# Ledger of designs, part 55: peptides against a protein of PDB entry 5CWW

Target 1, 194 residues: chain A of PDB entry 5CWW
Amino acid sequence: VPKLQGPFDFDLNPEDEQDDEVELKDIYVIGEKPRVADLMRGEEEELEMMKEDQHNGLSLNIICLLSTSGQVKICLDIDGVEAQWLPPRSKNKRLFAPPPEPPSLLTFQTFDTLKPAEVTPDGWPMFSEDATSPYSFYVTHPAGITYISLTPWVFRLESELQSDSEAGTEFRIDLLAKGQGSERDRIFTQTRTQ

## One batch from the design tools (peptide; made by RFdiffusion4, then SolubleMPNN)

Design b2_p15_8_s1 (from b2_p15_8, 5 letters changed)
Fold by OpenDDE base, seed 5:
Structure b2_p15_8_s1 (fold): chain B 194 residues (1-194), chain A 15 residues (1-15)
Amino acid sequence: as target 1 above (194 residues)
Amino acid sequence: SKRDRVLQALKEALK
């Protein structure tokens, strides 16, 4: 039987000073790149193609959250949340291991996809995938469509995650935190017929 | 600061 997971703790971006209760409307998950060792049961050609694709992926899950106001939060699953199952009803009272600490998501970036005048109380923004890139997606709203790409930082973060050298790690992490965030482009705007 | 917490979390993930 699957185990219910959560609640998740969210470490908010430092720019989010306001504990404003953000009403979430949608969630979009970008799964981590598969481990090469888990693919060894496939054909060698498929393994080579997947290795090339692995160079373009992040070894962490990315969780994107979308609010009614069109605010997007990009979160990283640092703990590596795995599927949990209820232990089989073995009669042995295994000593209650202390409940594991709740998994935490790290908020990497927060940004808006709507202008203040486009926000409506009944707004229903939604995520849509980009079939051409695993790290690009769209936010659709009646007011317009926004293209988002995580590619400007994902490669640099993965390079750091795969680095065995501690030399310069602090500096590179600081550059990731201060650097250019996700690409954002409004590709369509609905003209209000007055 | 909130920034320091994010950097520490990233640093811990990279260790």
Scores: peptide ipSAE 0.336, ipTM 0.854, DockQ to the pose 0.143; fails the geometry check
Fold by OpenDDE base, seed 3:
Structure b2_p15_8_s1 (fold): chain B 194 residues (1-194), chain A 15 residues (1-15)
Amino acid sequence: as target 1 above (194 residues)
Amino acid sequence: SKRDRVLQALKEALK
C-alpha cells in the first residue's frame, strides 16, 4: 500500500508577492532521470551506452501546477521525494518514527497561459504530454492551446547539479533564477465567431 | 529577500 505523503510546503519565488489563493485544476509531473547505475546494477556493458543518454535529463523531479485561470507554476523537488510504501504487516510494532519533515517544493517559475479576457469561471485547463520530449508539454483550454518547454533551463540546471566545481556556481544560479527561461508559445487560439 | 532564499535553496541543492 502506498504511504500517504504530505502536506508539501511550497517555497514561493520572491516575485510571487501575490499569495492569492489559486485554485488548482491539474498537476503534471516530470520524473527525474533514472540513475543508470541503479537501473543497470549487474549489466556493465549497457552502462556505457546509457552514459551518453544520461546527459539529457534533470536529476530532480519537476511538478507543474495548473490553476483554473491558466496559471502554471513550475516547482522543483529539491529534497528528492521518493515513493514510500507502507511496511508489510510484520508483527513487530516498529515504533512509528516521527514522520519525516514534509518535503518542500521550490517554485522555480510562475506564468500565465491565458489572457485575462480568456479566463472563465467554468474553464477547465488541462496538461497534456509532448510525446517528442519529456520536458515539453501542452496546456489545453477552450480558448486555446499553449506549448511549454522547460528545455532552455533544464540542461543548464543539470550541468550545475553535476558540476564538481563550486567556482562560478553562484553566478550561474543567479542567471537561472533571473532568466525564467521556459519557452511558451500559443499554438492555437479559438476565434469566437461573433 | 525571497530571491536570496531561492538562490540559497538552489545553492544548497547543488552542493
Scores: peptide ipSAE 0.338, ipTM 0.854, DockQ to the pose 0.144
Fold by OpenDDE base, seed 4:
Structure b2_p15_8_s1 (fold): chain B 194 residues (1-194), chain A 15 residues (1-15)
Amino acid sequence: as target 1 above (194 residues)
Amino acid sequence: SKRDRVLQALKEALK
C-alpha cells in the first residue's frame, strides 16, 4: 500500500513578504534520472546504453509548483523523496521509529509567468510537458502560454553532484545561484480585445 | 539573502 507522503517543508521560502497563502493549482514533477549503478546491479548487458543516459538529467527530483497567480516555484528534492510503501505489517511491534523528519524541498527559483493585469481570481494555470525535453515544460493560462526550461542549470548542478572533487565547488555553486536560472519565454499572449 | 540560503542548502546537499 502506498504511504501518503508529506507534508513537505519548504526550507527556502523566498522572503517574498507576501504571506498571502499562495493557492497552488498544479504540480509538475521531474523525476530524478535513474541511478544506473543501482538499476544495473541486476542487468549487466544494458550498462553501456545507460552510461550514455547517465549524463542526461539530474540525480534529484525537481518539483515545480504553480499558483493561481501564475507563480512558479522550482523546488529540489534534496532529501530524495522516494515512494514510501507502508511496511508490511510485520507482527513485531517495532517501536515506531520517530517519524522521519518531513522531507524538505529546496526552493531553487521562484518566478511569475503572468503579469499582474493578467491574473484573475478564477485563473487556472496548468503545467504541460515538453515532449522534446524532460527538463522543459509549459505553463498554460487563458492569458498566455509560457515556455520554461531548466536546462541552463540542471546539467551544471548534476556535474557538481557527481563531482569527486570538492575543489572549486563552492565557487561553481555560487555561480549557479547567481546565474539567470531557468529560461522563461512567453510564447503566446492572448490579446484582450480592448 | 535568499541566495545565501540556497547556496548553503546546495553546499550541504553536495557534502
Scores: peptide ipSAE 0.336, ipTM 0.855, DockQ to the pose 0.143
Fold by OpenDDE base, seed 1:
Structure b2_p15_8_s1 (fold): chain B 194 residues (1-194), chain A 15 residues (1-15)
Amino acid sequence: as target 1 above (194 residues)
Amino acid sequence: SKRDRVLQALKEALK
């Protein structure tokens, strides 16, 4: 039986503490890059070909949250939330280990996809995937469609996670944290017919 | 791990 996971704690940026009232409407999850090396244990030749075609994905899950106002929060799963299964009902009184601390999500970036005048009380923004890139997606709202790409910072973050050198890592991560890394492009705007 | 150090640094930079 699948184990119900949650609640999740959100490590919100201090700047986002005011958003206690954000009504979430949609969630978009970008799974971590598959560990091809772990999956292909025994097929060495296919491993080399897949390494070349592996678009450098992030070794972390990304959780995108979308509010009614069109605000997007990009969160990183630091703890690595994995699918958990209920242990088989074996009769042995295993000492109740304290429930593991709920996984925490790190809010990496928060941004709006709608102008204040485009926000409607009955608006229902939704995520949709980009079939061409796992790290790109769309936010669809009656007012318009916004393309979002995480590729710019995902690549840089993954390079730090995979680097053998610790020299300058902290500095480069600081630059990532301070940068507006996600690309946002309004690809469609609904013209209000007067 | 190196990963943990990077992630910790990221967390600290976002605080």
Scores: peptide ipSAE 0.378, ipTM 0.887, DockQ to the pose 0.738; fails the geometry check

Design b2_p15_8_s3 (from b2_p15_8, 6 letters changed)
Fold by OpenDDE base, seed 3:
Structure b2_p15_8_s3 (fold): chain B 194 residues (1-194), chain A 15 residues (1-15)
Amino acid sequence: as target 1 above (194 residues)
Amino acid sequence: SKRDRVLEALRKALE
């Protein structure tokens, strides 16, 4: 039986001045790259082939949130939220384990996919995947379609996460935090023939 | 500052 998880805390991006109550309409999760070593514990030969593919993913889960207004929040699962299951009915339930601290999500970036004039109260923006890249996706709305790619900063972040050197880490983290380097491109706009 | 919190969170992730 799955264990109910939550509530989740959100660490907001320092650029977000106001805790604007945003009505969320959709969620898109990009899972962390699989640990090949854990998946291939029985098959050593396939391990070498998958190692090359592992360099292209982030070792953190990414959670994208979409509001009614077309605002996208890119959140990082810094704590590494894992699926939890109810412990088997063994008698030795440590009844007194303090509840684990709720996991926190880091809001890495926030941006809009719609212009203010395009926002409608009945609008229903949705995420859709990009079949060509796990770190790219689309936001569809009646007013238009926006392509989003996280690849530019995901690569840099992963490189930092895998680095053995602490030298310059603070500087590079600062660059990541300031850069907000997601690619955003409006690929379609619905022209209302007024 | 909010900035410091983000940097700390990222730093923690890198440890």
Scores: peptide ipSAE 0.343, ipTM 0.861, DockQ to the pose 0.144
Fold by OpenDDE base, seed 1:
Structure b2_p15_8_s3 (fold): chain B 194 residues (1-194), chain A 15 residues (1-15)
Amino acid sequence: as target 1 above (194 residues)
Amino acid sequence: SKRDRVLEALRKALE
């Protein structure tokens, strides 16, 4: 039986604490890249083909949060929340391990998909996947559809996570933090019939 | 700053 996980602590920027209770409407989770080495234990030929794909994804889970106002928060699971199962009912008095500290999510980026005039009280923005890329998705709202891609930074971040060299890491992380974040493109806008 | 927290968190993740 899968174990219920949560609550999650959001490391929200203190600046975001001043904003009224952001009502979340949807969550989109991008799981970490599959551990090809663990899955392909025994299929050497398929392992080599997967290594050549430079876009193997991020080793961290990404959690995207969508508010009623069309605000998107991109969060990184730095602690690496793994799927947990309820321990089998073994009669052995397992010593009460202290409850694990709740996983902390790092808010990497926050941005809006709607203009202030497009925000409606009855609006229900939703995430939808992009079948062509695991790191791209859409936000659908009655006012329009926004394409979002995390690819501009995901690759760079993964490169740092996989780097065995500490040389220049701080500099590259700084560049990542200062650089352009997620790609956003409004692909459809509903024309208000005046 | 938000940036500083991200950098710190990222640094911790890389450690």
Scores: peptide ipSAE 0.346, ipTM 0.865, DockQ to the pose 0.144; fails the geometry check
Fold by OpenDDE base, seed 4:
Structure b2_p15_8_s3 (fold): chain B 194 residues (1-194), chain A 15 residues (1-15)
Amino acid sequence: as target 1 above (194 residues)
Amino acid sequence: SKRDRVLEALRKALE
């Protein structure tokens, strides 16, 4: 039986000044790349193909949140949220371990895909995938379509995650945290004939 | 600060 997960806590990016409750309309999840260690335990034959793919992904899940206003939040799953199943009811009254602290998502970036004048109360922006890259996607709204790519920072973050050297880590983390590294490009705008 | 929280979270992710 699947276990209900949540609530999730969001660690907001320091650039996110608005504590306002954002009405979410869509969620887009980019799954973590498979870990070599996890792959080695199961399928030896896919190891070589996966080694090449391992360099092209992030070891963390990315959760993208989209509001009615077209605001996108890029969140990192630092805690490693996985599908949870209810443990088989073993008869042993295991003392209810205190509920684990709810998993927290790190809000890495927040940005808008719509201009203020394009925001409508009944707007329904949606995510859609980019078939060419797992780390690129689109936000579609009646006012326009925005291309988003996480590739500019994903590689750097992964490199840091895989680094055995602590030298310069703080500096690199600071650069990642300060950077609005996601690419954002409005590829289509619906012209309102005034 | 909010910044410090992000850095700490990232740091923790790197540990």
Scores: peptide ipSAE 0.343, ipTM 0.860, DockQ to the pose 0.144
Fold by OpenDDE base, seed 5:
Structure b2_p15_8_s3 (fold): chain B 194 residues (1-194), chain A 15 residues (1-15)
Amino acid sequence: as target 1 above (194 residues)
Amino acid sequence: SKRDRVLEALRKALE
């Protein structure tokens, strides 16, 4: 039986001043890159690895949150949340391990995909994947379509995660945390017929 | 600060 997970704590980006109750409408998850040991078993996975030029993906899960107003939050799963199952009814009274601390998500970036005049109470923005890139996606709303790419910072973060050197780490982390590195482009706008 | 919390979370991920 699947175990219910949550609640999740959110570490907000320094730019997010207001803990405003944001009504969420959609969630988009980008899974972490597979471990090298798992890649060696499947022929299809070897073909993906042989695409030398495709930058290895991020070793963290990315969780994107979309509000009714078209606000996007990009969150990083620092704790590595995995699917959990209820333990089998083993009779052994295993001592109440202190409840594990709830997993936390790090809010890396927050931005809007709609102008204030485009926001409507009945608006229903949705995520959709980009078949050409695992780190790019679209936000679709009746007012328009916005292309988003995480590529500008994902590879820098992964390079830091794989680095064995502590030299300059603090400086590089600071640059990543302050950056508005995601690409955002409105590719379509609905013309209001007056 | 909010900044310090983000940096700490990133540091923990790198450790």
Scores: peptide ipSAE 0.340, ipTM 0.859, DockQ to the pose 0.144

Design b2_p15_8_s4 (from b2_p15_8, 4 letters changed)
Fold by OpenDDE base, seed 3:
Structure b2_p15_8_s4 (fold): chain B 194 residues (1-194), chain A 15 residues (1-15)
Amino acid sequence: as target 1 above (194 residues)
Amino acid sequence: SKRDKVLQALKEALK
C-alpha cells in the first residue's frame, strides 16, 4: 500500500509577492531521469544505448502546476521525493521513524498562458503531454493552446548537477534564475465569432 | 532576499 505523503511545502519565489490564493486545476509531473546504473544492473547491453540518452534528462523531478487563470508554476523537487510504501506487516514493531520532513518544492518559474481577457470562470485549462519530448507539453484552454518547452534551461541545469567543479556554479545558477528560460508559444487562438 | 534563498537552495541541491 502506498504511503500517503504530504503536505508539501512550496518555496515560492519572492517575486510572487502576491500570495493570491491561486486555485489549482491541474498538475503535470515530469519524472527525473532514471539512473541507468540502478535500473540496468543486470543488462549490460542496454547500458550503452542509455548512455547516449543520459544527456537528455534532468536528475530532478519537475512538478508543473496550472491555475484556473492559466498560470503555470514550474517547481523542482530538490529533495528528491521517493515513492514510499507502507512497510510490510512484519511482526517487528519497527519504531516509527519520525515522519521525514515534508518535501519542499522549489518554484523555478511562473508565467501566464492566458491574457486577462481570456480568463473565464468556466474555462478549465488542462495539461497535455508532447509525445515528441518529455520536457515539452501543452496547456489547452477554450481560448487557445499554448506550447511550453523546458528544454532550454533543463539542459543547463542538468549540466550543473553533473558538474564536479564548483567553479562558476554560482554565476551560472544566477543566469538560470534571471532567465525566462522556458519556451512559450501560443499555437492556437480561438477566434470569437462576433 | 527571497531570491538569495532560491539560489542558495539551488546551490545546496548542486552540492
Scores: peptide ipSAE 0.352, ipTM 0.861, DockQ to the pose 0.144
Fold by OpenDDE base, seed 2:
Formats: structure tokens, sequence, C-alpha cells
Structure b2_p15_8_s4 (fold): chain B 194 residues (1-194), chain A 15 residues (1-15)
């Protein structure tokens, strides 16, 4: 039986002290790239083609959170939440290890997709995938549709995660943190016919 | 700062 995971702690939010009051409406998860080594146990020939695809993914899960107000939080699963199974009912009352500390999500970026005037009490923003890219998606709201792409920073972050060199790491991380590099484009705006 | 915590978390993740 799968083990329920969570709740997740959002302690790593740099900007919003008010975030505890954010009503979440939707969640969009971008899974980590598959570990090719685990997939390739059988077929040597596809290794080279999959190496090219390996460069296109992040080794961390990305969790996108969407509020009623159209605020998007891009969170990174730094702890690497993996699927856990309930231990088999072994007769030995092993001392319940204290529940592991809940995994913390790192809030990488927060931004709005709606203007304040577009926010409505009955508004229900939702995520939808982009079939062309796992790191791009849409936020749909009655007021409009916003395209979002994480591609500008995902590559840089992955490059850092795969780097064996500690030289310049601090500088590169600082650049990532400053860049807030997600692309946002309002592709559709619903004109309320007054 | 909250920013420093994020940077530290990123640094820890990259170690």
Amino acid sequence: as target 1 above (194 residues)
Amino acid sequence: SKRDKVLQALKEALK
C-alpha cells in the first residue's frame, strides 16, 4: 500500500509573510527527469538518444502552486520526495521511528498571472500542460490565459546540479536566485463586454 | 533574510 506523503512545509518562502493565508486552487507537478541508468538496464543502443533528452530535464521535482488570486508559486522538491510503501506487517513492534520531518519545498519564484482587477471571488484558475514541453504550462482563468515557461532557468539549475565543480557554485546559485527567469506571456485576455 | 535561507537551501541541495 502506498504511504501518504505530506504535508509539505513551505518554510522557504522569501517574500510573502502573508502566504499562510493563500488559498490554493490547483497544483501542477513536473516530475524529475527519469534516471537513464535505471531505464537503460536493458537496451544499450538507445543510450545515446536518451542522453540528448537527459539534457532537457531537471533532476528535481517542480511543484507549481496556484492560488485563487492567480498567484503562482514555483517550488522545488529539494528533499527528493520519493514514493514510499508501508512497511510489511512484520510482527516485530519495531519502535516507531519518529515520523521523518515533513519534506520542505523551496519556493524558487512567486508571481501573479492576474491583475488585481481581474481577481474575482468566483474565479477558478487552473493549470494545464503544454504538450510541446514538460517545463511549460498554462494558467487558465475566466479573465485570460497565461503561458508560463520555466525553461530559462531549468537548464542552468540542472547544469549546476550536475556540476562536479564547487568552484563558482555560490556565484551561479546567486545568479539563479536573482534571475527569476520564468517566462510569462498573457496569450488571451477576455474582454468583459460591459 | 528569507532570501538567504533560499540560497542556503539551494546550496545544500547542490552539495
Scores: peptide ipSAE 0.373, ipTM 0.869, DockQ to the pose 0.143
Fold by OpenDDE base, seed 5:
Structure b2_p15_8_s4 (fold): chain B 194 residues (1-194), chain A 15 residues (1-15)
Amino acid sequence: as target 1 above (194 residues)
Amino acid sequence: SKRDKVLQALKEALK
């Protein structure tokens, strides 16, 4: 039987402390790239295709959160959330190990997809995948459609995670934190027929 | 691990 997981702790930026009142409407998860060791049981051709895909993926899960106002939060799963199952009804009362600390999500970026005048109380924005890229997606709202791409930073973050050199780590992390965030482009706007 | 150090530093830089 699957175990219920959560709540998750969010490491929000201090500027986002006021966001405790944000009503979430949708969630979009980009899974981590598979580990090469887990692929060794596949056919050699599948292994080669997956090696090429592994060069293009992040070793962390990405969790995107969408509010009623069209605000998007991009979060990183630092602890690595794994599927948990209820222990089999073994009669041996194993001593209650203290419940593991809840996994923490790091808020990497926050941005809006709607203008203030486009926000409606009954608005229902939704995520949808981009079939051409695992690190791109759309936010759809009655007012319009916004394209989002994480590619400007995902490859740089993965390069840092795979680096064996400690030299320049602080500088590279500062560039990730202060650099250009996700790409955002409004591809469609619904004209209000007055 | 080196990964853990990078992730911790990233967390601190985003605060």
Scores: peptide ipSAE 0.388, ipTM 0.891, DockQ to the pose 0.693
Fold by OpenDDE base, seed 1:
Structure b2_p15_8_s4 (fold): chain B 194 residues (1-194), chain A 15 residues (1-15)
Amino acid sequence: as target 1 above (194 residues)
Amino acid sequence: SKRDKVLQALKEALK
C-alpha cells in the first residue's frame, strides 16, 4: 500500500518576504532522473535511456506550484521524496523509528505568468505538459498561455550535483542563483472582446 | 538574507 506523504514544508523561500497564504490551484511534478542502476531492471527504462536525447535530467524532483494569481513557484526536493510503501505487516515489532521529519522543499525561483490586470478572483490557471521536453511546460489561464522552460538552469545544476570536485562549487552555485532563471514566454494572449 | 539560506541549502545538497 502506498504511504501517504506530506505535508511538505517550504523552509527556504528566498523571495517570499510575505508569508501571505498563497492559494494554490495546481501542482506540476517533474520526477527526478532515474538512476541508471535502477533502470536496468525494466525493459521500458532501457528503451528510454537509449533514446539519444540524453538530456541528463535533474537528479532532484522538481515541484512546481501554481497560485490563483498565476504565480509559479519552482521548488526543489533536496531531501529526495521517494515513493514509500507501508512496511509489510511483518510480525516482528520493528521499533517504530521516529517518523522522519517532513521533507523540506527548496524554493528555487518564483515568478508571475499573469499581469496584475489579468488576475481575476475566479481565475483557474493550470499546468500542462510539453511533450517535447520533460523540463518544459505551459501555464494556461483564460487571459493567456505561458510557456515555461527550466532548461537554462536544470542541466547546470545537475552538472554541479554530479561534480566530484569541490573546487569552484561555491562560485558555480552563486552563478546559478544569480544567473538567468527559467525561460518564460507568453505564447498567447486572449484579447478582451469589448 | 533568504537568498543566502538558499545558497547554503544548495551548497549543503551538493556536499
Scores: peptide ipSAE 0.346, ipTM 0.858, DockQ to the pose 0.142

## One batch from the design tools (peptide; made by RFdiffusion4, then SolubleMPNN)

Design b2_p16_1_s1 (from b2_p16_1 with D2E S3T V11I A13S)
Fold by OpenDDE base, seed 3:
Structure b2_p16_1_s1 (fold): chain B 194 residues (1-194), chain A 16 residues (1-16)
Amino acid sequence: as target 1 above (194 residues)
Amino acid sequence: SETLREYRPDISSKLA
């Protein structure tokens, strides 16, 4: 039986955004790509696919959160939250294990997919995967469809995470965080027939 | 053309 995980703590929130007011409607998770070293211990077929992929994916899980208003929050799982299973019903439940500290998510980026005039009280935005890329997805709302891609920064971030050079890492990550963010493109807009 | 809002917090201190 899977163990219920959460709540998650958000380490970096915008000062003006009270997270408590954001009603979440959907969650989309992009799993971490295995390291080549970890693949060397796995099936040979997975090794061949990753050698050909010039762009190794991010070694961190990405958690995307979608609000009723069409706001997307992109979070990074730095702590490496893994699926936890309930221990088998052994009689010796150590009753006194301190509750594990809630996992922390690092917010990389928050952005809107809807204009204020498109937000409706009964709106129900949803995530959908892009079959052509693991780091791209769609947000579907009655007002329109938005394409999102994390590719502008995800591979650059991975290169910094894999760098053995501690010197200048903070500076390079700062440049990355201030540089090109996620791609966002409205591919369809529903015409309001007045 | 209303630019859609975007916010990016300073993460450099958390990832370095």
Scores: peptide ipSAE 0.511, ipTM 0.913, DockQ to the pose 0.758
Fold by OpenDDE base, seed 2:
Structure b2_p16_1_s1 (fold): chain B 194 residues (1-194), chain A 16 residues (1-16)
Amino acid sequence: as target 1 above (194 residues)
Amino acid sequence: SETLREYRPDISSKLA
């Protein structure tokens, strides 16, 4: 039986996030792409051609959280959430290992998709995939549809994660975090028919 | 046009 995972701890919340329990409505997961290097370990010659064109996706899972208010939180799974199974009821009361610390998600970015005036108590925002890109998706709400793309930063982040140089990594990540964030475009707005 | 809010926490200390 699969073990239920969670709750997730959020390592970094925005200062302005009111400790008000953000009611989550939807979750969208972008799975890590397998490291091409690990897949290609047997085929030396094809490694060179794939390096040029294939923007290797992020080696971390991305977890997107959507609130009732249309707030999107982009989280990175740094620890790598592994599938856990319920231990077989082995009769031996092994000393309860302290419950493993809940997996921590690192919040990369939080942003609104709705204006305050568009937020409704009965609003049900939902994620939907973009078939053309694994790092793009839509947020659909009765008030409108927002296109989101993580491509502005995801590939740069992957480049930093793959860099062997520990020196200056913190600085480069800081620059990345402060650089271009997720693309966010309202592609449709429903006109309130009065 | 009301600018939609955006928050970017400092993640450099966590990823480094």
Scores: peptide ipSAE 0.515, ipTM 0.913, DockQ to the pose 0.748
Fold by OpenDDE base, seed 4:
Formats: C-alpha cells, structure tokens, sequence
Structure b2_p16_1_s1 (fold): chain B 194 residues (1-194), chain A 16 residues (1-16)
C-alpha cells in the first residue's frame, strides 16, 4: 500500500506567503537523474554517455507546485523523498521510531504566471510536460499558456552539487540563485472578448 | 507590460 507522503515542509517560503493563502491545484515532479558517481558503479558504457552528456540533469528531484492564482513554486527535494510503501505491519517497531521529520522541500524560486486581472476564483491552472525537455513544462490557464524552463539554472546547480571542491560553493550557489532564474514566457493569451 | 512577480530565496546557506 502506498504511504501518503506529506505534508511537506517548505523551506524558504516568501515572507509574504501565508501558507494558508496558497491553494494548490497541481503538482509537477521532475525526477532526479542518476548521479555520475552512482553511475560510476554501473557499466563503463553508461558512464561514458553521462560524461559526454554535459547536460546531465539535476541529481535532486524537483517538485513544482501550482496555485489557483497561477503561482508556481519550484522546490528542490534535498532529502530524497522516495515513494514510500507502507512497511509490512510489523506491530512492534511503531512505538519507538521518532516521528519521521516531515520531508522538507527547499524553495528555489516562486513566480506568477498570471496577472492579477487574469486570476479567477474558478480558475484551474494545470501543468503539462514539454516532450522536448524534462526540465521544461507549461502552465495552462483559461487566460493563457505560459512556458517554463528550468534549464537556465538546473545544469549549473548540478555542476556545483557534483563538485568535490567545497571551497567557494556557497558563494557560487548564491550567484546561481541570484542569477538567471527559470525561463517564463507567455506563449498564448486569451483575448477577452469584451 | 506589468512584470509578473518573482521571488528567489537565499538557498546558498542550505545547499552548501
């Protein structure tokens, strides 16, 4: 039986976001790609392919959250939330395990896809995948369609995560976080017929 | 064109 996971704790929420105000409508998960180090344990052929693919995806899961208002929150799964199956009911071990700390998601970026005037109470924005890139997707709303790409930062972040040099990592991550964020392009806007 | 809001928290302290 699948274990229900959550609630997730969101680290680094915007100060102005009262958790109670964000009604989530959709979730989009970008699964982690195998770490090069983990592939080193595999066949040499896979390692060569990964070394050549300078575009190795992020070794962390990315969880994208979409609100009714069209707000997108990009979160990194640092803790490695795996699909948990309910362990077989071993009666005895339930008592002493400290309640597992809820998995925390690290918010990388939050952004709007809708203008305030486009937000409707009955609006139902949805994610959809981009078949051409695992790190790109669309947000569809009656008011319009927004293309989103995480490619501007994901590969750079992975490079830092794979770096053996701890020196300057914090600085480089800070630069990354302040640098080019997710691409966000409105590709379609529904014309309000007056 | 009204700029859509964006927020970027400081993640450097948590990833490093």
Amino acid sequence: as target 1 above (194 residues)
Amino acid sequence: SETLREYRPDISSKLA
Scores: peptide ipSAE 0.515, ipTM 0.913, DockQ to the pose 0.743
Fold by OpenDDE base, seed 5:
Structure b2_p16_1_s1 (fold): chain B 194 residues (1-194), chain A 16 residues (1-16)
Amino acid sequence: as target 1 above (194 residues)
Amino acid sequence: SETLREYRPDISSKLA
């Protein structure tokens, strides 16, 4: 029997806790890149093509959250959340195992896709995929459609995660986090017929 | 054009 997972703890600094209760409407998950070494026992040519592709993706799952107000939160799965199953009914419940720590998501970025005047109480924004890129997607709302791309930072983050150099890693990640964020472009706006 | 709000938490201590 599958075990229900969640809620996830968002690893936000207390100072970063927005007092506003965010009502979530949709979730979009970008899976981690496959470990090429594990998949390609025997296909060396595809392995070389995947290594040569400068766009190998991120080794972490990305979880995008969308609120009623059109706020997007981009989160990273640092712990590598796996599917959990209920333990077999073994009679010996080890009574004193510390409760497992709840899975934590690391928030990379939060941003709005709607202007305050476009937000409606009955609004239902939704995610949709971009068939041309695994790290790009759309947010659709009655007020308009917004294109989002994670490509400005995702590949640079992967390079830091795979680096053998521990020296200066924290500094480089700080520069990355403060650098160019996700691309956001309103591609369609609904004309209010007055 | 009104600039849409953006927030970025400090993640360097958690990924290092």
Scores: peptide ipSAE 0.510, ipTM 0.913, DockQ to the pose 0.685; fails the geometry check

